# Designs tried in a protein design run: peptides against a protein of PDB entry 7AE7. Part 311

Target 1, 321 residues: chain A of PDB entry 7AE7
Amino acid sequence: KVYKDLREFLEVLEQEGQLIRVKEEVNPEPDIAAAGRAAANLGKNQPAVFFEKIKGYKYSVVTNVHGSWQNHALMLGLDKNTSTKDQFYELNRRWDKFPVPPNVVKREAAPCKENVIDKDINLFEILPLYRINEQDGGFYISKASVVTADPEYPDDFNKLNVGTYRIQVKDRDRVGIQALAMHDIAVQLEKAEAENKPLPIAITIGNNPLVTFMASTPVGYNQNEYEFVGALQDGVPMDIVKSDLYDHLYVPAGSEVVLEGHIIPRVRTVEGPFGEFPGSYSGARLQCEVKIDRITHRTNPIFENLYLGIPWTEIDYLMAL

## One batch from the design tools (peptide; made by RFdiffusion4, then SolubleMPNN)

Design b2_p30_8_s1 (from b2_p30_8, 15 letters changed)
Fold by OpenDDE base, seed 1:
Structure b2_p30_8_s1 (fold): chain B 321 residues (1-321), chain A 30 residues (1-30)
Amino acid sequence: as target 1 above (321 residues)
Amino acid sequence: SEAERFAAEIAKRREKLEKIKKEVEEKLKK
């Protein structure tokens, strides 16, 4: 089983009893986090939680998409009861199929292009933003697959980076991004900033679950995460589409939301704090800032965001591989 | 101190974003 987008995966999760649908209107805070914790307490088989109605927002949220071994098995197109051992075996087997180049689809064929916002951008109109933890310094986008390229080699597809970074909303059209020195994005940003140039960026939300997985998996600087997604799809290419603003950036064709913009060169603003673990907050520090210049999104976009809770965080499952 | 500056900026931003959030909510009621 291969998934083109988040929606196909959510359908399977629901069919397999691995998705709880909350139909009643919830308060973004604290109900989303609370319901996520409650779902986590259902035992080892932690379902995704889909919130259909969120007070003060138009669109929906889904959390804990990767938050269990069953969900992980299903992501790989395996039986939900596949052992962790067998999941690892299959993952390793498929890994050897790298590279599997993606299919570049036309703009008209890409669901992420159904709607465009290029003026009066307000992230709060598109994303049901909420604080994951009460003490968080802001609203976070925690499961975005962030697309950047090497500014010296923009046409080198192998240097296209798809990574997961902590993203804090800073304004209607601004986000902070945690680009750590060890991340490929930091290398690319350094090159751009050396020339005092913006770094083009596409922040993609609500993806094929394997895209999200690979974005959270370290790969070589000269390796493209999309080509690993194809490998993990057992040789089936994923679909990507050219970004609207940049010829050299490609985004998943099925993304729920794509935030296109640029990292502002040589600007640092305070980011944090964020509760990465229950009861533990990362400190506030200066981080780079992204200006959002264009949004494309599917009709009725689903905001996929990270679940953080005890005993297991969704990050644990994303990084456990 | 840097910590105090950060705290002040965080608080200011929080207030700003809560206002934005509320504005969006009010638009949806219309």
Scores: peptide ipSAE 0.499, ipTM 0.916, DockQ to the pose 0.845
Fold by OpenDDE base, seed 2:
Structure b2_p30_8_s1 (fold): chain B 321 residues (1-321), chain A 30 residues (1-30)
Amino acid sequence: as target 1 above (321 residues)
Amino acid sequence: SEAERFAAEIAKRREKLEKIKKEVEEKLKK
């Protein structure tokens, strides 16, 4: 089975008993984190948790989408009880199908384009933002697939990068992004900043689970994550669509929310702290800042965010394979 | 110190974002 978007995957998770639906209104803090921890305590079969109603917000939150081996098996279109060994075998088998080029769909065919906000942008109107950890310095977007290109080779599809980075909300239309030197985005940013130019960026939220998986999986600088998604779909291409602001950036057609903007060149602002691990906080640091210039989103967008729990985090599953 | 400056900026930003969040909440109640 291949999934076009997050919603198709959530439907399967629910059918397979791997999703808990919370229908009652919750306080974003501390209830989302508390419910996530409670779900994690249900044992090895940690379900996703879908919060239908968030106090003070219009839209829903889902967390822990990748938070179990059962969810990983289902992500691959396998039986939920497929062993980790067999999942690894299947991943390796499919990996050899790289590259599988994506399909570029028309704007009208892309669900992520159903709604547009290009004026008076306020992230809090679109995303039910909350603090994941009590001591966090702010609100984080932790499961975004961030799309950037090489500014020297913007039309080289092989250099199009889809990565997962720590993103802190800084203002209505601004986010901080942690671009470490080891990340492909840092190479691209360095090139842009050398010329004092903005780096185009698309921050995509709520994707096909294999997109999120590949965005969290290191690949070569000259390898496109979308072509691996097609490989992991056993040779079925994924659907992408051109961004609205940039001809050279492509986003998943089924994204729940797409934040289009630019990294401001040579600007650094304080970011953090963030609890990357339970009880451990990364200190405040100067990081780059993104201006959001346009939002596209599905009707009733689902905010997919990371679950950070004890003893296993969702990151552990995303990086285990 | 740099740490104190960062702490002050973080606190100020936190206050700002809480205000924005509250404004959104109030807008949804109308």
Scores: peptide ipSAE 0.506, ipTM 0.919, DockQ to the pose 0.791
Fold by OpenDDE base, seed 3:
Structure b2_p30_8_s1 (fold): chain B 321 residues (1-321), chain A 30 residues (1-30)
Amino acid sequence: as target 1 above (321 residues)
Amino acid sequence: SEAERFAAEIAKRREKLEKIKKEVEEKLKK
């Protein structure tokens, strides 16, 4: 089984008993986090949790999409009861199929282009933002696949980077991004900032689960994550579409939300803390700031965000393979 | 201290974003 988008995957999760649908209206804080913890306590078979109605917001949230070995098996199109060993074997087998170039679809064929916001941008109107932890310095977008390119080689598709970064909402149309030196985005940003130029960026939310997986998986600087997605789909190309603002940036065709903008050169603002101890700001640092210039989104976009809980976080599963 | 400056900025931003969130909620109720 290959998934075109998050929605197809959520359907399979639900069919397989790996998704809990919360139909009643919830308070974003603390109910989302509380429900996630409750779901995690159901045992090792941690389901995704889909919140249909969130007080104060128009759209839905899903968490813990990658939060179990069963969900990982299903992500690979395997039986949900496939052992971790067999999942690893299959992952490695498919990895050898790299590269599988993606299909570039027309704008009209891309679900992520169904709606456009190019003025009066307010992230809170599109994303049901909430605090994961009470002590968090703000609202986080924690499961985005961030697309950037090498500003020196913008047309080199092999240098197109799709990565996962900690993103804090700073304003209606601004986010902070943690671009660490170990990330490919830091190399690209350094090149842009050397010339005092903005770095074009597309922050994509609610993707094909293999896109999210690959965005969290380190690859070579000259290796394209989309070509690995095709490999992990056992040779079936994924669908990508050109961004609206930039000819050299491609986003998953099925993304729920695409935030297009730029990293502001040589600007650093306070970011954090995230998940720090109450009253401690030791995790706060000066980080890059992104201006959002355009949003495209599917009708009734689903905000996919990380589940953070004890004893296992969703990050633990994303990094385990 | 730097920590105090950061704390103040974080608190100010938190207040700002809570206002924005409330504005969105109010729009949705109309």
Scores: peptide ipSAE 0.479, ipTM 0.904, DockQ to the pose 0.929; fails the geometry check
Fold by OpenDDE base, seed 5:
Formats: sequence, structure tokens, C-alpha cells
Structure b2_p30_8_s1 (fold): chain B 321 residues (1-321), chain A 30 residues (1-30)
Amino acid sequence: as target 1 above (321 residues)
Amino acid sequence: SEAERFAAEIAKRREKLEKIKKEVEEKLKK
């Protein structure tokens, strides 16, 4: 089975008993985190948790989408009870199908383009933002697939990078991004900053689960994550669409929310802490800042965010492969 | 100290964002 978007995957998770739907209105804090922890306590088969109603916000939240081996099996279109060994075998088998080029769809065919916000941008109107940890220095977007290109080779599709980075909300239309030196985005940013130019960026939220998986999986600088998504779909291409602001950036056609903008060159602002430092700001650092210039989103967008629970975090499953 | 500067900036930002969040909530009640 192949999924076009997050919604198709959530439907399968629900059908397979791997999604809990919370229909009552919840407080973003502490109820989202509390419900996530409660779900984690249900044992090894940790479900996703879908919150339909968030107090003070218009839209929904889903967490722990990748938070179990069952969910991982389903992501691969396998039986939920497929052994970890067999999942790895199948993943490796499909990996060898790389590259599987994506389909570029027309703007009119891309669900992520259903709505546009190009003025008076306020992230809080689109995303039900909450603190994942009580000690967090702010609100984080933790499961975004961030799209950037090589500014020297913008038309080289093989150098298009889709990665996962820690993103802190800084203002209505500003986010901080943690671009570490080992990440491909840092190489691209260095090139842009050498010329004091902005780096074009698209921050995509709520994707096909294989996009999120590949964005969290290290690949070569000259390898496109979308071509691996097609491989992991057993040779079925994924659908991408051109960004609105940049001809050389492509986003998943089915993204729930796309934040288009630029990394401001040579600007660094305080970011953090994120969950590591109770009562201390020692984890705060100067990091890059993104200006959001345009938002596109599906009608009634779902905010997919990371679950950080005990004993296993969702990131542990994303990185364990 | 750098830590004190960061703490002050984080606190100021937190206050700002809580205000923004409240403004959004009030808009949804109308």
C-alpha cells in the first residue's frame, strides 16, 4: 500500500487500531503531552494520538505517527505485526530501487495549495502551537520536512535537500532553525551567506509518512530524498509540486502546511532550550532565523508534531533505521 | 553574562508569544 498524504496514513492507522482519536476539546498544555504519555503507557504498540479540538486554536494536532514498530510496518504498507527483522529486510530491498523520480504535478492538482496566506502571516492562526516539554524555551515545530537547494546549483534536482531540523517559533512570521554543520542545509546556507544572500526555504508539515522518514534519514548530498521515497514505495513515484515563491524548490503535493520563506543571511538569534535543561538556559544558542513570506495549506490542516515521551520517543523510531 | 542575556531574551519572547496566542484565541471567540 502507498499513501498519497498524511490523511490516508492516519485512516489506515485508525483502521488498524494504531490511532487514538480524542474528540473532546483539550488544552494544548498540558493535555497533549499528558495524552501522549498515557498512550505510551498502553505498551509496546504505541498508537498515534489525534486531537480533533484544541482550545484556543482552529485546527487539529496529531502526534506519535511514527511512534511504534506497528506504525512503521504500516508506513511501509506491511502488516502491522511484521517483525522488525522483516521490516528491515523489506526496507533494504526497496532501498535498492533508488532512484525513483517523483511526479511533478500541476499547482491545481496539489492539495497543499488549497489555501494561500501571503499577508498578515501569523503561524498561530494555522498551527496549534504548544510546548512539548514544560521546560522548553518556546513552541517548536519538530516534524517538518525542510526543503532547500544548493544556491550554486539550484536546478540540480539531485542537490535538493529534504531534512528534519529543530524549529522554534520566534514571532508571527519568524522561526529559528537549528542547522548543524553536519547537515546538508548548513552547506547550502554557508554558500548563501558567503554572498550575503538569503537561502530560499520551504518548511513542510504533515506529509506522507515516508517523506518524514526520509527527511530524518541521512543520505548523500547528491541524492534526493524524494527519489528514496519512491523507492520505499516499492517503485511508485511520490507527487511533488513547485513552491509558489521559488522555481527550484519542490514540496510534497499533499503537505498539510507549507511555510515558504528564506533564511536571513548572517543573522543569529537565541534559540532553545528544548527539553534538555530544567530551570537552565545553558542549552540556549545562537541559531539561524527564517522569515516566512508565504503559507499554503490544505483546508483544515493537521499539525503533525513530534511525541517526546518515556521510555521511547518518536525520534527513536525515526532514527533506529 | 551570555546566559543572563539569553534568559532575558527568552523571557521577553515568551511573553510576546503568549500575547500573540491570546490574541488568536480571542479572534476565534468572535
Scores: peptide ipSAE 0.487, ipTM 0.909, DockQ to the pose 0.845

Design b2_p30_8_s2 (from b2_p30_8, 19 letters changed)
Fold by OpenDDE base, seed 2:
Structure b2_p30_8_s2 (fold): chain B 321 residues (1-321), chain A 30 residues (1-30)
Amino acid sequence: as target 1 above (321 residues)
Amino acid sequence: SAEEEMKRLIEERKKKLEEELKKVEEELKK
């Protein structure tokens, strides 16, 4: 099984008993985190948790999509009870198929383009934002696949980077992003800032599960994550579409929400703290800032966000293979 | 609102960071 988008994967998770649907209205805090913890306590078969109704917001949230080995097996189109060893074997077998170039689809064929917001941008209208941890310094978008390019080689598809980074909401149309020196985005940002130019960025939320997986998996700077997604789909190309603002940025065609904008050069603002692990907080720090200039989204977009729980976080599963 | 809460939290964190930086500067002057 190959998934075109998050929704197809969530359908399979639900069919396989690996998704809990919360139909009752919940408070963003503390109910989302509390329900996530409760789901984690179900043991090794930790399901995704889908919140249909969130007080004060229009749209839904899903968490813990990658939060179990069963979910991980299903992501690979395997039986949910496939052993971790066999999952690893299959992953490695498919990895050797790299590169599998993606299909570039037309704008009208991309579900992420169903709706456009290009004026009076307010992230709170499109994303049900909440504090993931009690002492977080703000609202985080923690499971986005962030697309950037090398500003020196913008048309080099091999240098197109899709990564996962810590993103704090800073205003209606602004987010802070953590670009550590070891991340590919930091290399690209350094080049842009050397010229005092903005770095184009597309922050994609709610993707097919293999996109999220690859965005969380380190690859070479000259390797495109989308080409690995095709490999992990056993040779089936994924679908991407050109961003609206930038000719050189491509986003997953099926993304729930795409935030298009730019990193403001040589600007640093206060970001954090964030509880990266239970009981462990990174301090407040100066981070770069993104201006959101355009949003495209599916009708009734699903906000996929990270679950941070005990004993295993969702990150542990994303990085375990 | 969630937006108002966001702004409140951000401003609180800014103040804390500024206070921490000020302490470091004061220690460096000794």
Scores: peptide ipSAE 0.016, ipTM 0.414, DockQ to the pose 0.052
Fold by OpenDDE base, seed 1:
Structure b2_p30_8_s2 (fold): chain B 321 residues (1-321), chain A 30 residues (1-30)
Amino acid sequence: as target 1 above (321 residues)
Amino acid sequence: SAEEEMKRLIEERKKKLEEELKKVEEELKK
């Protein structure tokens, strides 16, 4: 099975008993994290947790989407009880199908374009933001697939990067992004900053689970993550659409939320700390700042965010395959 | 509102982190 978007995947998770729906209104803190931990205590078969109502917010949160081997099996369109070994085998088999170019769909066909916010941008109106960990320095967007391109080769689709980075909300229309030197985005940013130019960016939230998976998987600088998504879909292309602000940036057609903007050149602001693992915090650093210039989103967007729990974090599963 | 509370929390933490970074910078200059 291939999923067009997060919603199709969540439907399958629910059908397979791998999604818990929390229907009662919860507080962003500490209830989301607490409910996530409670779900994690159900053993190795950790379900996704869908929060329908969050106090002070209009929209929903889902967490732990990739938080179990069962969820990973389902992501690959396999039986939820497929062994880890067989999942790896299938993953490797499909990996050899690279590249599978994505389909570029028209704007009208892209669910991520259902709604537009281009004035008075306020991230708190569109995302139910909360601290993932109690001691986090702010509110993090932790499962975004961030799209950037090489500013010297903006039309080279092979240099289009889709990565996962630590993103801290700084203001209504500002986020900090951790672009480490080892990341492809850092290479692209360096080129932009050398000319004192903004780096165009699209931060996509709530994607096809294979997009999120590939965004968390290191690939070559000249390899496009979307082409791997098609490979992992066993040769079925994924659907992408041009961003509204940038013709050279393509986003998943089914994204729940797309934050379009730019990294401000040569500006660094305090970011962190973030509890990447239970009881372990990465230190505060001076990191890049993104100005959000436009938001597109699906109607009633679902904020997919990371679960960080014991004994295994969602990151462990995203990195293990 | 949730926004106002969250924004306040962000700004408070940002301030604390900036203060901590300044301390580290001062220590590195010694």
Scores: peptide ipSAE 0.076, ipTM 0.587, DockQ to the pose 0.081; fails the geometry check
Fold by OpenDDE base, seed 5:
Structure b2_p30_8_s2 (fold): chain B 321 residues (1-321), chain A 30 residues (1-30)
Amino acid sequence: as target 1 above (321 residues)
Amino acid sequence: SAEEEMKRLIEERKKKLEEELKKVEEELKK
């Protein structure tokens, strides 16, 4: 089984009993986090939690999509009861198929292009934002696949980076991004900032689960995460589309939301704190700031966000394989 | 609105964090 987008995966999760649908209107805080914790307490088979209605927002939220070994098995198109060992074996087997180049689809064929916002950008109108942890310094987009390119080699597809970074909402059209020195994005940003140029960026939300997985998996600087997604799809290419603002940036065709913009060169603003683990917060730091210049999104976009809770965080599962 | 409340919360938190960071920076320079 291969998934074109998040929605196809959520359907399978629901069919397999690995998704709880909350149909009642919830408060963004504390209900989303509380429901996530409640789901985590159901035992070893931690489901995704899909919130259909959120007070004050138009659209839905899903959390804990990668939050169990069962969900990981299903992500790979395996039986949900596949052992961790067998999942690892299968991952390794498929990894050897790299590279599997993606299909570049036309703009008209990409669901992420169904709607466009290029004026009066307001992230709160598109994303049901909430604090993941009570002590968070703001609202985080914690499960985005962030696309950047090498500014020196923008046309080198092998240097296209898709990574997961901590993103804090700073304003209606601004986010902070944690680009640590160990991240490929930091190399690209350094090159841009050396010339005092903006770094083009596309922040993609609600993707094919293998995109999210690969964005959270370290690869070589000259290796494209999309080509690994194709490998992990057992040789089936994924679909990508050009960003609207930048010809050299490609986003998943099926993304729920795409935030296109630029990292402002040589600007740092306060970001944090964020509770990466229960009771453990990454402190406040000066981090990069992104200006959002354009949004494309699917009709009724689903905001996929990270679940953080006990005993296991969703991050633990994303990094465990 | 929920947005306005959330925006105010963000700004209040940012201000507090900026003040805290400034204190830390001042202490590190000593």
Scores: peptide ipSAE 0.058, ipTM 0.561, DockQ to the pose 0.081
Fold by OpenDDE base, seed 4:
Structure b2_p30_8_s2 (fold): chain B 321 residues (1-321), chain A 30 residues (1-30)
Amino acid sequence: as target 1 above (321 residues)
Amino acid sequence: SAEEEMKRLIEERKKKLEEELKKVEEELKK
């Protein structure tokens, strides 16, 4: 089975007993994290947790989408009880199908384009933001697939980067992004900053689970993550669409929310701390700042965010495969 | 109204974020 978007995957998770739906109104803090921990304690079959109603927000949150081997099996379209070994074999088999180029769909065919906000941008109106950990220095978007291009080769699709980076909300229309030197985005940013130019960026939230998986998987600088998604879909191309602001940036057609903007050149602002592990925090640093210039989103967008649980965090599963 | 209450809560969260960021900034200056 191939999924067009997060919603199709969530439906399958629910059908397979790998999603808990919380229908009661919850507080963003601490209830989301607490409920996630409670779900993680149900055993090795850790389900996703879908929160329908969050106090003070319009829209829903889902966490722990990739938080178990069962969920990973389902992501690959396999039986949920497929062994880890067999999942690895299948992953490797499909990996060799690279590249599988994506389908570029028209704007009118892309669910992520259902709604547009281009003035009075307020992230708090679109995303039910909360602190993942009590001691976090702010609200994080921790499971976004971030799209950037090489400013020297903007039309080279092979250099289009889709990566996962720590993103802290800084204001209604500002986010901090942790672009470490080891990340492909850092190479692209360095080129832009050398010329004192903004780096175009699209931050995509709530994607096809294989997009999220590949965004967290290191690939070569001249390899496109979308072409790996097609490979991991056993040769079925994924659907992408042009961003509204930039012709050279493509986003998943089914994204729940797309934040389009630019990294401000040669500006650094305080970011962090963030609890990467229970009881362990990364230090606060000066990091890059993104101005959000446009938002597109599906009607009733689902905010997919990272779950941090014990003993295994969702990030552990994303990195383990 | 529920909308007014939601807006209030959003602004409170924003304010909290700003306060947290300010604390972090102060810590980095030490």
Scores: peptide ipSAE 0.020, ipTM 0.507, DockQ to the pose 0.060

